Peptides against a protein of PDB entry 8YVU. Designs and how they scored, part 63

Target 1, 39 residues: chain A of PDB entry 8YVU
Amino acid sequence: PQLCYILDAILFLYGIVLTLLYCRLKIQVRKAAITSYEK
Target 2, 160 residues: chain B of PDB entry 8YVU
Amino acid sequence: TWLTVLKKEQEFLGVTQILTAMICLCFGTVVCSVLDISHIEGDIFSSFKAGYPFWGAIFFSISGMLSIISERRNATYLVRGSLGANTASSIAGGTGITILIINLKKSLAYIHIHSCQKFFETKCFMASFSTEIVVMMLFLTILGLGSAVSLTICGAGEEL

## One batch from the design tools (peptide; aimed at target 1 K26)

Design b2_p28_4 (made by RFdiffusion4; failed a check: a stray cysteine)
Pose (drawn by RFdiffusion4):
Structure b2_p28_4 (pose): chain A 39 residues (1-39), chain B 160 residues (1-160), chain C 29 residues (1-29), chain P 28 residues (1-28)
Amino acid sequence: as target 1 above (39 residues)
Amino acid sequence: as target 2 above (160 residues)
Amino acid sequence: CYILDAILFLYGIVLTLLYCRLKIQVRKA
Amino acid sequence: SLEPQLCYILDAILFLYFIVLTLLYCRL
């Protein structure tokens, strides 16, 4: 009954999860590009 | 096979360490700049008053930088420094967890007994704001400490 | 406030859809 | 006056995450 930031609290978790998943995907793709471009 | 997986997956732990260090400065500067932290009737601030946002800000940052540079550049003396910075960050997080837990204990002791019936917007909006902020910091610090301890136990993997 | 929260509530949907598309594309690669 | 201000500051920090995510996606 006192909403706004209670619903806004889970959005910070949503932001953290996405901003870590993108970093993991970028590092993984960079490693895959390095391993595939060597030969 | 846990050692190989932890070794090959290393610099993301430094990414989440430096993300914790960077996001800790913003909260610490905003909270310590918007209003004085020594004239609170409920003495709600028991973590920002102890320097915790500025105690592990350029502390987690140096451990994240060392861990990131470790795979980028295999320096002779950088491997030794990375383990020390990881274990010092583990100790700093261990202290930060307990200080943040006693901050939650005091904030709940303030808001629990006759200070404010039901939710906020009666007399102590700052108490609920500080409680939510400290809970978010505690969760983020747990996330960071878990990765710091995982990197600390991955980095040695050998005698000395 | 509430509407401001709603405007950035669907940004996550599109961001996750593009993230899944990138995943499937990289899997194909 | 302080209550909406602190709520906006928190939304601004959260909105910055979404900008950073769109930049990281475009760069990749």

Design b2_p28_4_s1 (made by RFdiffusion4, then SolubleMPNN; from b2_p28_4, 16 letters changed)
Fold by OpenDDE base, seed 1:
Parts: C-alpha cells; sequence; structure tokens
Structure b2_p28_4_s1 (fold): chain B 39 residues (1-39), chain C 160 residues (1-160), chain D 39 residues (1-39), chain A 28 residues (1-28)
C-alpha cells in the first residue's frame, strides 16, 4: 500500500507538470493567433 | 507448495496483467496519435501496424479481470472462464512476442542499412525510438505471459 | 489500497490524454510560426 | 518480496516510457 501511494504522488506530479506545460503552450497559441489577425 | 504460493498471489497476477495491458494500450495510443505510421517508410512499426498493442491489451485485460472476479466470487464457472481467458492470453502473448521480435529485427536492420551515425536524422531517430518502444513492449509482453501462465497453472491446479 | 490502484489508473490515463493534447497543440504552434514567417 | 520487485520494475518501465515520450515531443 505504501508503494501505491508513492506511485500516486509521482503520477500526480507528472500530471501537474503536463497541465502547466499545456497551459503555457495554449497561451502561446492564442498569442500567435492574435498577432496573425493584427497583420 | 508452489501452487499454494501462486494461489495467494492470483489477485496480484491479475492486477499485473491489467496493468501490463493498460501500458501496452497507452504505448499504442501515443504512437498512433503522435506519429503518422502510414507515412513512415519501412517496417519499423510493424507491430503497431499489426494492431498488437490494441488486441493484446484487450486479451490481457479480459484475462486479468476474469482472474480477479474468479478469485473474489469463488464460482466454478468463473474459474473455468478464467482458465480459458488465461490460455487465450498466453497464446496472444506468444504471438505478440514473435511479432515484436520480427519488428525489432527489422528496426535494427534499418539502422544498420542506413548507417545511422547521425542520430539527428528524422528517419534514424524514428527507428531508434521504435526499437526502444518495441523492447519495452517485449518486456511487458513477457511479464504478461508469465502472469498468464502462472494463473493458468493455478487454475489447472484447482481443477485437479 | 484498492482506491490507490484506481487513482493510479485515472492519473495514468490523464497523463496520456494530456500528452496527446500537448503534441497536437505543439504541432499547431509550429504551423502557425511557419505561416507567420512566410508572410 | 516478488510483488514489490514486480511493482518496482513496472514503475521503472513507466518512467522510461515518459522519458522517451518527452524526447519524442522535444523533436516534434
Amino acid sequence: as target 1 above (39 residues)
Amino acid sequence: as target 2 above (160 residues)
Amino acid sequence: as target 1 above (39 residues)
Amino acid sequence: DLQLQLLLLLLALLSLFFILLNRLLAEL
């Protein structure tokens, strides 16, 4: 049971990091779309 | 006895099969979503083209689920169903190992023929990536086969 | 312990879905950057 | 314990898979 909780912690941390990276990339796509619309 | 140890670990072996199946399914879905396998030259992803990650995962998942259900309900018909599913999973695992070995040989041959000294060439990178994924899937398939065989022996021992 | 394994499966699935979405988004950003350079 | 060893092995494989995916994503 303790090992399962360690795995949960690692997978949870991975999920958070991926979510942050996805959010940053989504903001970059939105900024690129706005700059292409202003030209 | 060795059979008594296997019986105590039957639920664990079932969970191992399900986990192995889920990982194989994940590899299949990721490779198919990230890479256009149809446009990749060569047979580097022959195991993926054969759909092994999908049908293999289904067989291992069904086998693992039936094993867990059989242990929990302790019904004779479920034990027989689990034995049948584990036998089918063992056959699927053996076939999968064969497909993966063939894919591995093709990937290694591709790397050798194209003299992939420059890892930065897209084709060489893809061949190297395929080789790594196939090795991981081969290891998972061996683990799944080991668990399926162990469950089959355990189920056969209960019928005797 | 059973809840831990269920959580592991959910977090694993979430990680896969996010990875796929991240790949698709990254391809979109690259395509947008190429189209802005040709202009 | 065989169960612990198998779990650790599966975790190592998952970690390796994530590393490979990150490498693939970096080149795409």
Scores: peptide ipSAE 0.522, ipTM 0.806, DockQ to the pose 0.090
OpenDDE base, seeds 2, 3, 4, 5: peptide ipSAE 0.520, 0.519, 0.522, 0.521; ipTM 0.807, 0.805, 0.810, 0.809; seeds 2, 3, 4, 5 fail the geometry check

Design b2_p28_4_s2 (made by RFdiffusion4, then SolubleMPNN; from b2_p28_4, 18 letters changed)
Fold by OpenDDE base, seed 4:
Structure b2_p28_4_s2 (fold): chain B 39 residues (1-39), chain C 160 residues (1-160), chain D 39 residues (1-39), chain A 28 residues (1-28)
Amino acid sequence: as target 1 above (39 residues)
Amino acid sequence: as target 2 above (160 residues)
Amino acid sequence: as target 1 above (39 residues)
Amino acid sequence: DLLTELLLLLLQLLLGFFILLTELLKQL
């Protein structure tokens, strides 16, 4: 049971980090789309 | 400006608030249907005993609905109503977080004091279950509070 | 323990879905960067 | 299907909240 809670904490942290990275990547895609539209 | 961004996301924030409220209600109803909280010894379900999943969800639902309606109708009276409801929801969310933190501390203290090495003991199982549900509810409450505060700031910016 | 394992399964599934979405978005960013460099 | 849709909606909510938080942090 302790291992399960530790794993949950790790997976939760991983989910947060992935969400942040996804947000950053989505912002980059949007910036790239805007710069391609201005050329 | 940050106000312009928040204004564009106002409907999304309202939907988030309603969804958070619905999830909180679902968790509250499931826990109340499965567990007789009144007969559980200790303060491990203090947030549920206080009825937070129910009244908090009602406040968030009303605030979210008012925010969506206010955005769609663009009427001054609805903006003020939404601002009031979002402020009330923010207060409710802050109170909910406080209750959930207290519950979490009590549950963790219970697990530590009783050395819950045997997970199959009913009391330790209930304390662990409470801890899991409280963590989920805390996360949902933080999301709801974030949406309510954001909507409050948007509403305040529109009055300005 | 059962709830912990259920939560672990949900978080794991969420992590997989996020990873797939991140990979797709990363591929899109790379394709956009390559097309901007050829221009 | 309903659980998947609910999870997708929750993911969209989390993503929207993080976008909002990122924009707020950008303005600070």
Scores: peptide ipSAE 0.418, ipTM 0.769, DockQ to the pose 0.052
OpenDDE base, seeds 1, 2, 3, 5: peptide ipSAE 0.452, 0.445, 0.408, 0.444; ipTM 0.778, 0.771, 0.757, 0.772; seeds 1, 2, 5 fail the geometry check

Design b2_p28_4_s3 (made by RFdiffusion4, then SolubleMPNN; from b2_p28_4, 16 letters changed)
Fold by OpenDDE base, seed 1:
Structure b2_p28_4_s3 (fold): chain B 39 residues (1-39), chain C 160 residues (1-160), chain D 39 residues (1-39), chain A 28 residues (1-28)
Amino acid sequence: as target 1 above (39 residues)
Amino acid sequence: as target 2 above (160 residues)
Amino acid sequence: as target 1 above (39 residues)
Amino acid sequence: SLKDQLYLLLLELLSLFFILLNELLKQL
């Protein structure tokens, strides 16, 4: 049972980090698209 | 091309919100069906008594649905509506987290006071079960808040 | 304990899906960068 | 009963979720 709770915490943290990274990547993609359109 | 990728991401976030809402509703329904919360002594189920699984899930569901509809129709007025709904859902999520943390503290205090050496005692079992459910709802609420905030930022970025 | 395992399964699935989406997005960004470099 | 209606609404929402998920998978 304790191992399960630890795993939940790790997976939760991983999910948050991935969401943040995904948002950053999305912003980068948007910036790249804008730059390509201005050319 | 990039707009289509961004649209897929928004849809994914909206689906995540709806899923989170549904899971919260399922937990609320299961707890209400299995346990008579009104007869349980103490504040172990304070979040359930406040109806958080229900109203929180409704807010997240509405926010997610509006986000998906806004993305599909690609109308400026729907984008604004989705932004507003996501902002409201973010506020609701923050409030829900606060309530759940308070409930978790009460549940942990209850377990400590009763010195639950025997897990099979009905009171200790209920307190442990409540703690587990509250933790799960807390995680789901944080996920929902994260998705709502992400959608809000995405919507704000499209309006700029 | 059973609820913990169910949560782990859901979080794990979510993490996999996000990782796949992130990888796809990263590949698309790389392809866009290569196409812009060839122009 | 209100409970039955809520249950039906939940089932409809679940169905919509699965439809949306299926559409997402088709677009992926």
Scores: peptide ipSAE 0.458, ipTM 0.813, DockQ to the pose 0.070
OpenDDE base, seeds 2, 3, 4, 5: peptide ipSAE 0.457, 0.447, 0.452, 0.456; ipTM 0.812, 0.806, 0.808, 0.805; seeds 3, 4 fail the geometry check

Design b2_p28_4_s4 (made by RFdiffusion4, then SolubleMPNN; from b2_p28_4, 19 letters changed)
Fold by OpenDDE base, seed 2:
Structure b2_p28_4_s4 (fold): chain B 39 residues (1-39), chain C 160 residues (1-160), chain D 39 residues (1-39), chain A 28 residues (1-28)
Amino acid sequence: as target 1 above (39 residues)
Amino acid sequence: as target 2 above (160 residues)
Amino acid sequence: as target 1 above (39 residues)
Amino acid sequence: DLQELLLALLLNLLALFFELLTRMLQEL
């Protein structure tokens, strides 16, 4: 049972990090798209 | 197109938010059905007594639904509405996290004070169960907050 | 304890989905960068 | 009666969620 909680914490942290990275990447894609449209 | 991908992402975030809300409601309902929280001594289930699983889930559900609708209709007024709803959901999520942390501290303190080596004692079992549920709800609330914030940022980016 | 395993499953699934989306988005960024370099 | 209603509501919401998820998966 304790291992399960540790796994939850790791997976949760991973999910948060991925979400943040995804948001950053999304912003980059948007910026790239805007730049391509202005050209 | 990149716009289609972004749209799918927003929809995914909205669905995630709705899912989080539903899970919170399910947990709230299960706890309320299995446990008579009113008869439980102490503040072990303070978050449930405050009705957080219910109102939090409602806020997240509304926010998620509005986000999905806003994405589908692509109307400026809906984007603003979604931003407002997501902001409200973010505030609700933050409040929920605070409540859950307080509840978690109380539950942990209870376990520590009563030296719950005998897990089969009703009070110790309830405190442990509460701790588990609160941790799960905390994770769900953080996920919901993350989705709401993400949707808010996406919507704000569309208004700029 | 059982709830912990359910949470693990949900978080794991979420992590996989996010990873796939991140990879897809990263590929799009790379494609956009290549297209911008060819212009 | 209230508990049953809540359960029914939850089940309906779950069904709606799964439907939405299925639609999203089909669009992928």
Scores: peptide ipSAE 0.462, ipTM 0.816, DockQ to the pose 0.081
OpenDDE base, seeds 1, 3, 4, 5: peptide ipSAE 0.454, 0.443, 0.448, 0.444; ipTM 0.808, 0.807, 0.802, 0.796; seeds 1, 4, 5 fail the geometry check

Design b2_p28_5 (made by RFdiffusion4; failed a check: a stray cysteine)
Pose (drawn by RFdiffusion4):
Structure b2_p28_5 (pose): chain A 39 residues (1-39), chain B 160 residues (1-160), chain C 29 residues (1-29), chain P 28 residues (1-28)
Amino acid sequence: as target 1 above (39 residues)
Amino acid sequence: as target 2 above (160 residues)
Amino acid sequence: CYILDAILFLYGIVLTLLYCRLKIQVRKA
Amino acid sequence: SSSISSQLCYILDAILFLYFIVATLLYC
């Protein structure tokens, strides 16, 4: 009954999860590009 | 097989360490700049007053930088420094967890007994704001500390 | 406030959709 | 108290908005 930031609290978790998943995907793709471009 | 997986997956732990160090500065500067932290009737601030946002800000940052640079550049003396920075960051997080827990204990002791019936917006909005902020910081610090301990136990993997 | 939260509430949907598309594309690669 | 509650709500939304900018930059 006192909403706004209670619903806004899980959005910070959503932001953290996405900003870590993108970092992990970028590092993984960079490693895959390095391993595939060597030969 | 746990050692190989932890070794090959290393610099993301440094990414989340430096993300924790960077996001700790913004909270610490905003909270310590918007209002004085020594004239609170409920003495709510028990973590920002102890320097915790500025106690592990350029502390987690250096451990994340060393961990990122470790795989980028395999320096002779950088491997030794990375383990020390990881274990010092583990100790700093261990202290931060307990200080943040006693901050939650005091904030709940303030808001629990006759200070404000039901939710906020009666007399102590700052008490609920500080409680939510410290809970978010505690969760983020647990996330950071878990990766710091995982990197600490992955980095040795050998005698000395 | 509430509407401001709603405007950034769907940005996560599109961001996750593009993230899944990138994942499927990289899997194909 | 209503002004401080609005300003702190804006700061939190600004921090969330910055996360989404950083995630878009990492996607590009």

Design b2_p28_5_s1 (made by RFdiffusion4, then SolubleMPNN; from b2_p28_5, 23 letters changed)
Fold by OpenDDE base, seed 3:
Structure b2_p28_5_s1 (fold): chain B 39 residues (1-39), chain C 160 residues (1-160), chain D 39 residues (1-39), chain A 28 residues (1-28)
Amino acid sequence: as target 1 above (39 residues)
Amino acid sequence: as target 2 above (160 residues)
Amino acid sequence: as target 1 above (39 residues)
Amino acid sequence: LKKLLEELKLLLLNLISLLFQLTLQLLS
């Protein structure tokens, strides 16, 4: 049971990091799309 | 700017592989420290007896390191080397998954044979603990394989 | 203990899904960059 | 054999620590 909680913590941290990266990438895609429409 | 972002992503994937390798090594060392595998007769720890946590972690670590180096130097030969290492790591990961699944089946069979209703029995506790560790190792192996495949696809895309 | 294992499974699945989405988004960004250079 | 095993364990722990430090450096 203790190992399970440790794994949960690691997976949770990994999920948060991936979510942040995904959000940053999504924002970049949106900015690129806006720039393309302005040209 | 875009190339810099891509480089950071590849480095992140490489770091993820290294981290996965370290966690696998940590689990391997913990198991070796807590349990005398040499004294345990049976197939419950077959994956550990085969040394999977060790060689698997080494392969993932090498793959991650090569990926990071390849991304930093941006040399064609390094990219090819990284792709090769990632492919080898992916194969190793697949083999590891297979071994772990077999180990899980054996562990489950052992639990069923001994009718482990009382978890306080030493044998049942060891079987349960082994199962938990194997499951964790399986998850880590899948994560490592995913990262290796991702790096391989990214590298292949750069070569095209 | 059972809830912990279920949580591990959910977090693991979430991690896989996020990884796939991240890969797709990365491919889209690359395609957008190539299209921008061709114009 | 037990002493060798203990030394190997210590070596592995040191290696893990080094890898962890390298990972932190890469993340910074």
Scores: peptide ipSAE 0.520, ipTM 0.825, DockQ to the pose 0.064
OpenDDE base, seeds 1, 2, 4, 5: peptide ipSAE 0.516, 0.513, 0.513, 0.513; ipTM 0.828, 0.827, 0.824, 0.820; seed 1 fails the geometry check

Design b2_p28_5_s2 (made by RFdiffusion4, then SolubleMPNN; from b2_p28_5, 24 letters changed)
Fold by OpenDDE base, seed 1:
Structure b2_p28_5_s2 (fold): chain B 39 residues (1-39), chain C 160 residues (1-160), chain D 39 residues (1-39), chain A 28 residues (1-28)
Amino acid sequence: as target 1 above (39 residues)
Amino acid sequence: as target 2 above (160 residues)
Amino acid sequence: as target 1 above (39 residues)
Amino acid sequence: LEELKRLLLELLLQLIQSLFDLVLSLLQ
């Protein structure tokens, strides 16, 4: 049971980090698309 | 093509928010069905007594639905409406997290006071179960808040 | 303890989905970068 | 309460269907 709670915490942290990274990557893609449209 | 990809991502975030809201409602319903919270002594279920699973899930559901509708119709006025709804849902999520943290502290204090050595005692089992549900609700609320904030940032980026 | 395992399953599924989306987005960024380099 | 559970179940089913449609859209 204790191991399960630790796993939940790790998976939760992983989910948050991935969400943040995904948002950052999405912003980068948007900036690249805008730059390509202006050329 | 890029706009289409971004639209799909916003729709996905909206669906995720709705899913989170539905899971919160399901947990609320299960707790209400299995446990009579009104007869439970103590503040173990303070978040449920405050009705957070219900109103929080409603706010997240509305925000997610508005986000999906805004993305599908691709109308400027709907984007602004979705942005407002997502902002409101983010505030509600933050408030919910605060309430859940307070509930978690109370539940932990309850467990400590009763010195729950035997898990099979009814009071200790209920306190443990409540703590588990509160933790799950906290995680779901954080996920919902993350989705709402992400949608808000995406909507703000489209307005600029 | 059973609720913990259910949460683990949900978080695990969410992590897999986010990872797949991140990979797709990363591939798209790479394709965009290659296309910009060829111009 | 039972009626509320039924409504919640219906909403859940609608959400699952929407998710399925989204997944199909992402795969195309």
Scores: peptide ipSAE 0.513, ipTM 0.829, DockQ to the pose 0.074
OpenDDE base, seeds 2, 3, 4, 5: peptide ipSAE 0.514, 0.508, 0.510, 0.512; ipTM 0.830, 0.829, 0.828, 0.826; seed 2 fails the geometry check

Design b2_p28_5_s3 (made by RFdiffusion4, then SolubleMPNN; from b2_p28_5, 22 letters changed)
Fold by OpenDDE base, seed 2:
Structure b2_p28_5_s3 (fold): chain B 39 residues (1-39), chain C 160 residues (1-160), chain D 39 residues (1-39), chain A 28 residues (1-28)
Amino acid sequence: as target 1 above (39 residues)
Amino acid sequence: as target 2 above (160 residues)
Amino acid sequence: as target 1 above (39 residues)
Amino acid sequence: LQKLKDELLALLLSLIELFFQLVTELLA
């Protein structure tokens, strides 16, 4: 049971980090698309 | 700038893979240090007896390291090597998942046979602990596989 | 205890999905960068 | 065996530090 909670914490942290990275990457794609549209 | 960002992402994935591998090794080491798996009756620690935490972690670690090195060194040979290593690590991860699933089935069967109603009984506690460790190892293996596949796709995209 | 295992499964699935999406997004960024470089 | 365990732990800690450094670089 305690190990399960530790795993949850690790997975939760990993999920948050991936979400942040995904958001950043999505913003970059949007910026690239806007720049390409303006050119 | 874009290439730099992509390189950082690949390095992050590689580090994640190495970290996953190290966690697997850590769990394997803890289990081996706390429990004498050779004297435990049954196949509740079959994955550990097979040495999966060790070789699996090594494969993932090598894959992650090669990915990081390949990304830092813009050499075509290193990129191909990293791609190959990631593919091999993915295969190893799949094999590990299979072994862990088999171990889980055996552990569950053991729990059912002994009708573990009292958690504090030594056999039931060991079976439960084994199941938990195997599940954790399974999750870590899948995470490592995901990282390896991601790196493989990224590497393939660079070669094309 | 059961909730912990369910949470682990959900977080694990989320991590896999995010990894796949991240890879796809990264490929899109690369394609956009190549297109921008050719223009 | 204990020495090996300690070395593995040290390696793990170093890798964790590397991971945090990479995250910091990605966030900066």
Scores: peptide ipSAE 0.512, ipTM 0.831, DockQ to the pose 0.084
OpenDDE base, seeds 1, 3, 4, 5: peptide ipSAE 0.505, 0.502, 0.501, 0.502; ipTM 0.829, 0.821, 0.826, 0.819; seed 3 fails the geometry check

Design b2_p28_5_s4 (made by RFdiffusion4, then SolubleMPNN; from b2_p28_5, 22 letters changed)
Fold by OpenDDE base, seed 1:
Structure b2_p28_5_s4 (fold): chain B 39 residues (1-39), chain C 160 residues (1-160), chain D 39 residues (1-39), chain A 28 residues (1-28)
Amino acid sequence: as target 1 above (39 residues)
Amino acid sequence: as target 2 above (160 residues)
Amino acid sequence: as target 1 above (39 residues)
Amino acid sequence: LEELKLLLLALLLALIQLFFELTEKLLA
C-alpha cells in the first residue's frame, strides 16, 4: 500500500512535468504558425 | 533555434531514460538487500531472479547516455550509434515487459492459490509486496521503452 | 488500496497519452519550423 | 554491497541534478 502511494506521487510528478513541457511546445507551435502566416 | 529546441527535447528524453534506469536499479538493489529471494517460495520474484532490473537498467542507461552525448556533440556517427543503442534498448524493454507480465501473472496466481485473507501473514505480505514492485518495474520499463522509441524516431528523422 | 491501484492506472494512461501527444506536437513543431525556414 | 549502493545513490543524485539543469534550460 505504501509503495502504491509512492508510485502515485512519481506518476503525478511526471504528468505535471510532461504537461508543462507540452504547454510550452504548444505555445512554440502557435508562435511558429503565426510567424509563418506573417511571411 | 528550432534545432536547439529539438536537441533539448532529445536530451530530456535521454535523461528520463537514464532516470528510469536508475530507479529500476534502485528498486532491484532494495529488493535484493531487504529480501532474500532465494528463500521465497514460488516464482513471485522471477523477474528479479532473471536479473532484469540490472541488465535492463544498464541498457536503458547506455541508451540514454549515448542519446545525450549525441545531441550535445552533433556528430553524425554519434547519431547513428545512438539510434542503434535506442533500438537495442527498445528491444530490451519489450523483452522486459514480457518477462514482467509473466511474473505478474505468476504472482497473482500465487496470491489467489494461497487465499490471502490474512494480509498480515508473512507469505501474503511478501506476495503483495512483490506484486507491487513488479507493477512499478513494469511502469518504469514502459516509460523507458517510450523514451527509447521517441529518441529512435528523433534520430531517424535527423538522418532523413 | 483499491483506490490507489485505480489512481495508478489512470495516471499511467494519462502519461502514455501525454507522451504520444508530445511526440505528435514535436513533429508538428519540426514541420512548422521547416516550412518557416523554406519561406 | 553498501559501497555499491552509495555509488548508485550518488549517480542517481547526479542524474537528478542533470534533469533539473535541463529543465531550467527548457524553461529559459
Scores: peptide ipSAE 0.507, ipTM 0.827, DockQ to the pose 0.078
OpenDDE base, seeds 2, 3, 4, 5: peptide ipSAE 0.513, 0.503, 0.505, 0.508; ipTM 0.828, 0.822, 0.823, 0.818; seeds 2, 3, 5 fail the geometry check

Design b2_p28_6 (made by RFdiffusion4; failed a check: a stray cysteine)
Pose (drawn by RFdiffusion4):
Structure b2_p28_6 (pose): chain A 39 residues (1-39), chain B 160 residues (1-160), chain C 29 residues (1-29), chain P 28 residues (1-28)
Amino acid sequence: as target 1 above (39 residues)
Amino acid sequence: as target 2 above (160 residues)
Amino acid sequence: CYILDAILFLYGIVLTLLYCRLKIQVRKA
Amino acid sequence: SSLQSQLCYILDAILFLYFIVLTLLYCR
């Protein structure tokens, strides 16, 4: 009954999860590009 | 086979360390700049007053930088420094967890007994704001400490 | 406030959809 | 009352910055 930031609290977790998943995907793709471009 | 997986997967732990160090500065500067932290009737601030946002800000940042540079550049003396910075960051997070837990204990002792019935917006909005902020910091610090301890245990993997 | 929260509430849907598309594309690669 | 709205906006601004960083990481 006192909403706004209570619903806004899980959105920070949503932001953290996405901003870590993108970093992991970028590092993984960079490693895959290095391993595939060597030969 | 745990050691190989932890060794190959290393610099993302430095990414989440440096994300914790960067997001800790913003909260610490905003909370220590918007209002004085020594004239609170409920003395709610028991973590920002102890320097915790500025105690592990350029502390996690150096451990994350060393861990990121370790795979980028295999320096002779950088491997030794990375383990020390990881274990010092683990101790700093261990202290920060218990200081933040006693901050939650005091904030709940303030808001629990006759200070404000039901939710906020009666007399102490700052108390609920500080409680929510410290809970978010505690969760982010747990996330960061778990990765710091995982990197500390992964980095040695050998005698000395 | 509430509507401001709603405007950035669907940004996550599109961001995750493009993230899944990138994942499927990289899997095909 | 004005401080309560200012603190709510500062928190939304920090959250909105995450989404900008995510769109930059996707474009990269």

Design b2_p28_6_s1 (made by RFdiffusion4, then SolubleMPNN; from b2_p28_6, 20 letters changed)
Fold by OpenDDE base, seed 2:
Structure b2_p28_6_s1 (fold): chain B 39 residues (1-39), chain C 160 residues (1-160), chain D 39 residues (1-39), chain A 28 residues (1-28)
Amino acid sequence: as target 1 above (39 residues)
Amino acid sequence: as target 2 above (160 residues)
Amino acid sequence: as target 1 above (39 residues)
Amino acid sequence: LELKERLLALLLQLLSLFFELLLQLLAE
């Protein structure tokens, strides 16, 4: 049971980090697309 | 196209938000069905007494639905509406997190005070169960907030 | 305890999905960068 | 007790309605 809670915490942190990275990457893709469209 | 991919991502985020809301609502309903919160002494289920699973789920659901609709119709007015809804949902999520943290602290304090070595005692079991539910709700709320914020950022980017 | 395992499953699934999306987005960014470099 | 039961029933109905709406949104 305690191990399960630790796993939950790790997975939760991983999810948050991935979400942030995904958002950052998405913004980069958008910027790249806009730059490509302006060319 | 890149725009199509981004659109799919926004839709996915909206669906995730709605799903999170539904899960929160389901947990709320299950807890209310299994436990008579009104008869529970103390503030172990303060978040449930405040109806957080319900109104929180409603806010997230509305935000997610509006986000999906906004993405599908690609109308400027809908984008603004979605942005507003997502902002409201983000605020609601933050409030929910605060409430859940307070509830968690109270539950932990209760467990500590009663020295719940006998897990089979009704009060200790209830406190432990409450703690577990609150933690789950906290995670779900954070996920919902993350999705709402993501959608808000996406919407703001479209307005720029 | 049982709820913990359910949460682990949900978080795990979410993490996998996000990872796949991140990988896809990263590939797209790389493709865009390559295309921009070739221009 | 009766009020609680009614409230629970209402909550379940709302939950069902939300699921239906979600399914409709996913089907579109």
Scores: peptide ipSAE 0.522, ipTM 0.832, DockQ to the pose 0.051
OpenDDE base, seeds 1, 3, 4, 5: peptide ipSAE 0.512, 0.517, 0.516, 0.519; ipTM 0.828, 0.830, 0.828, 0.829

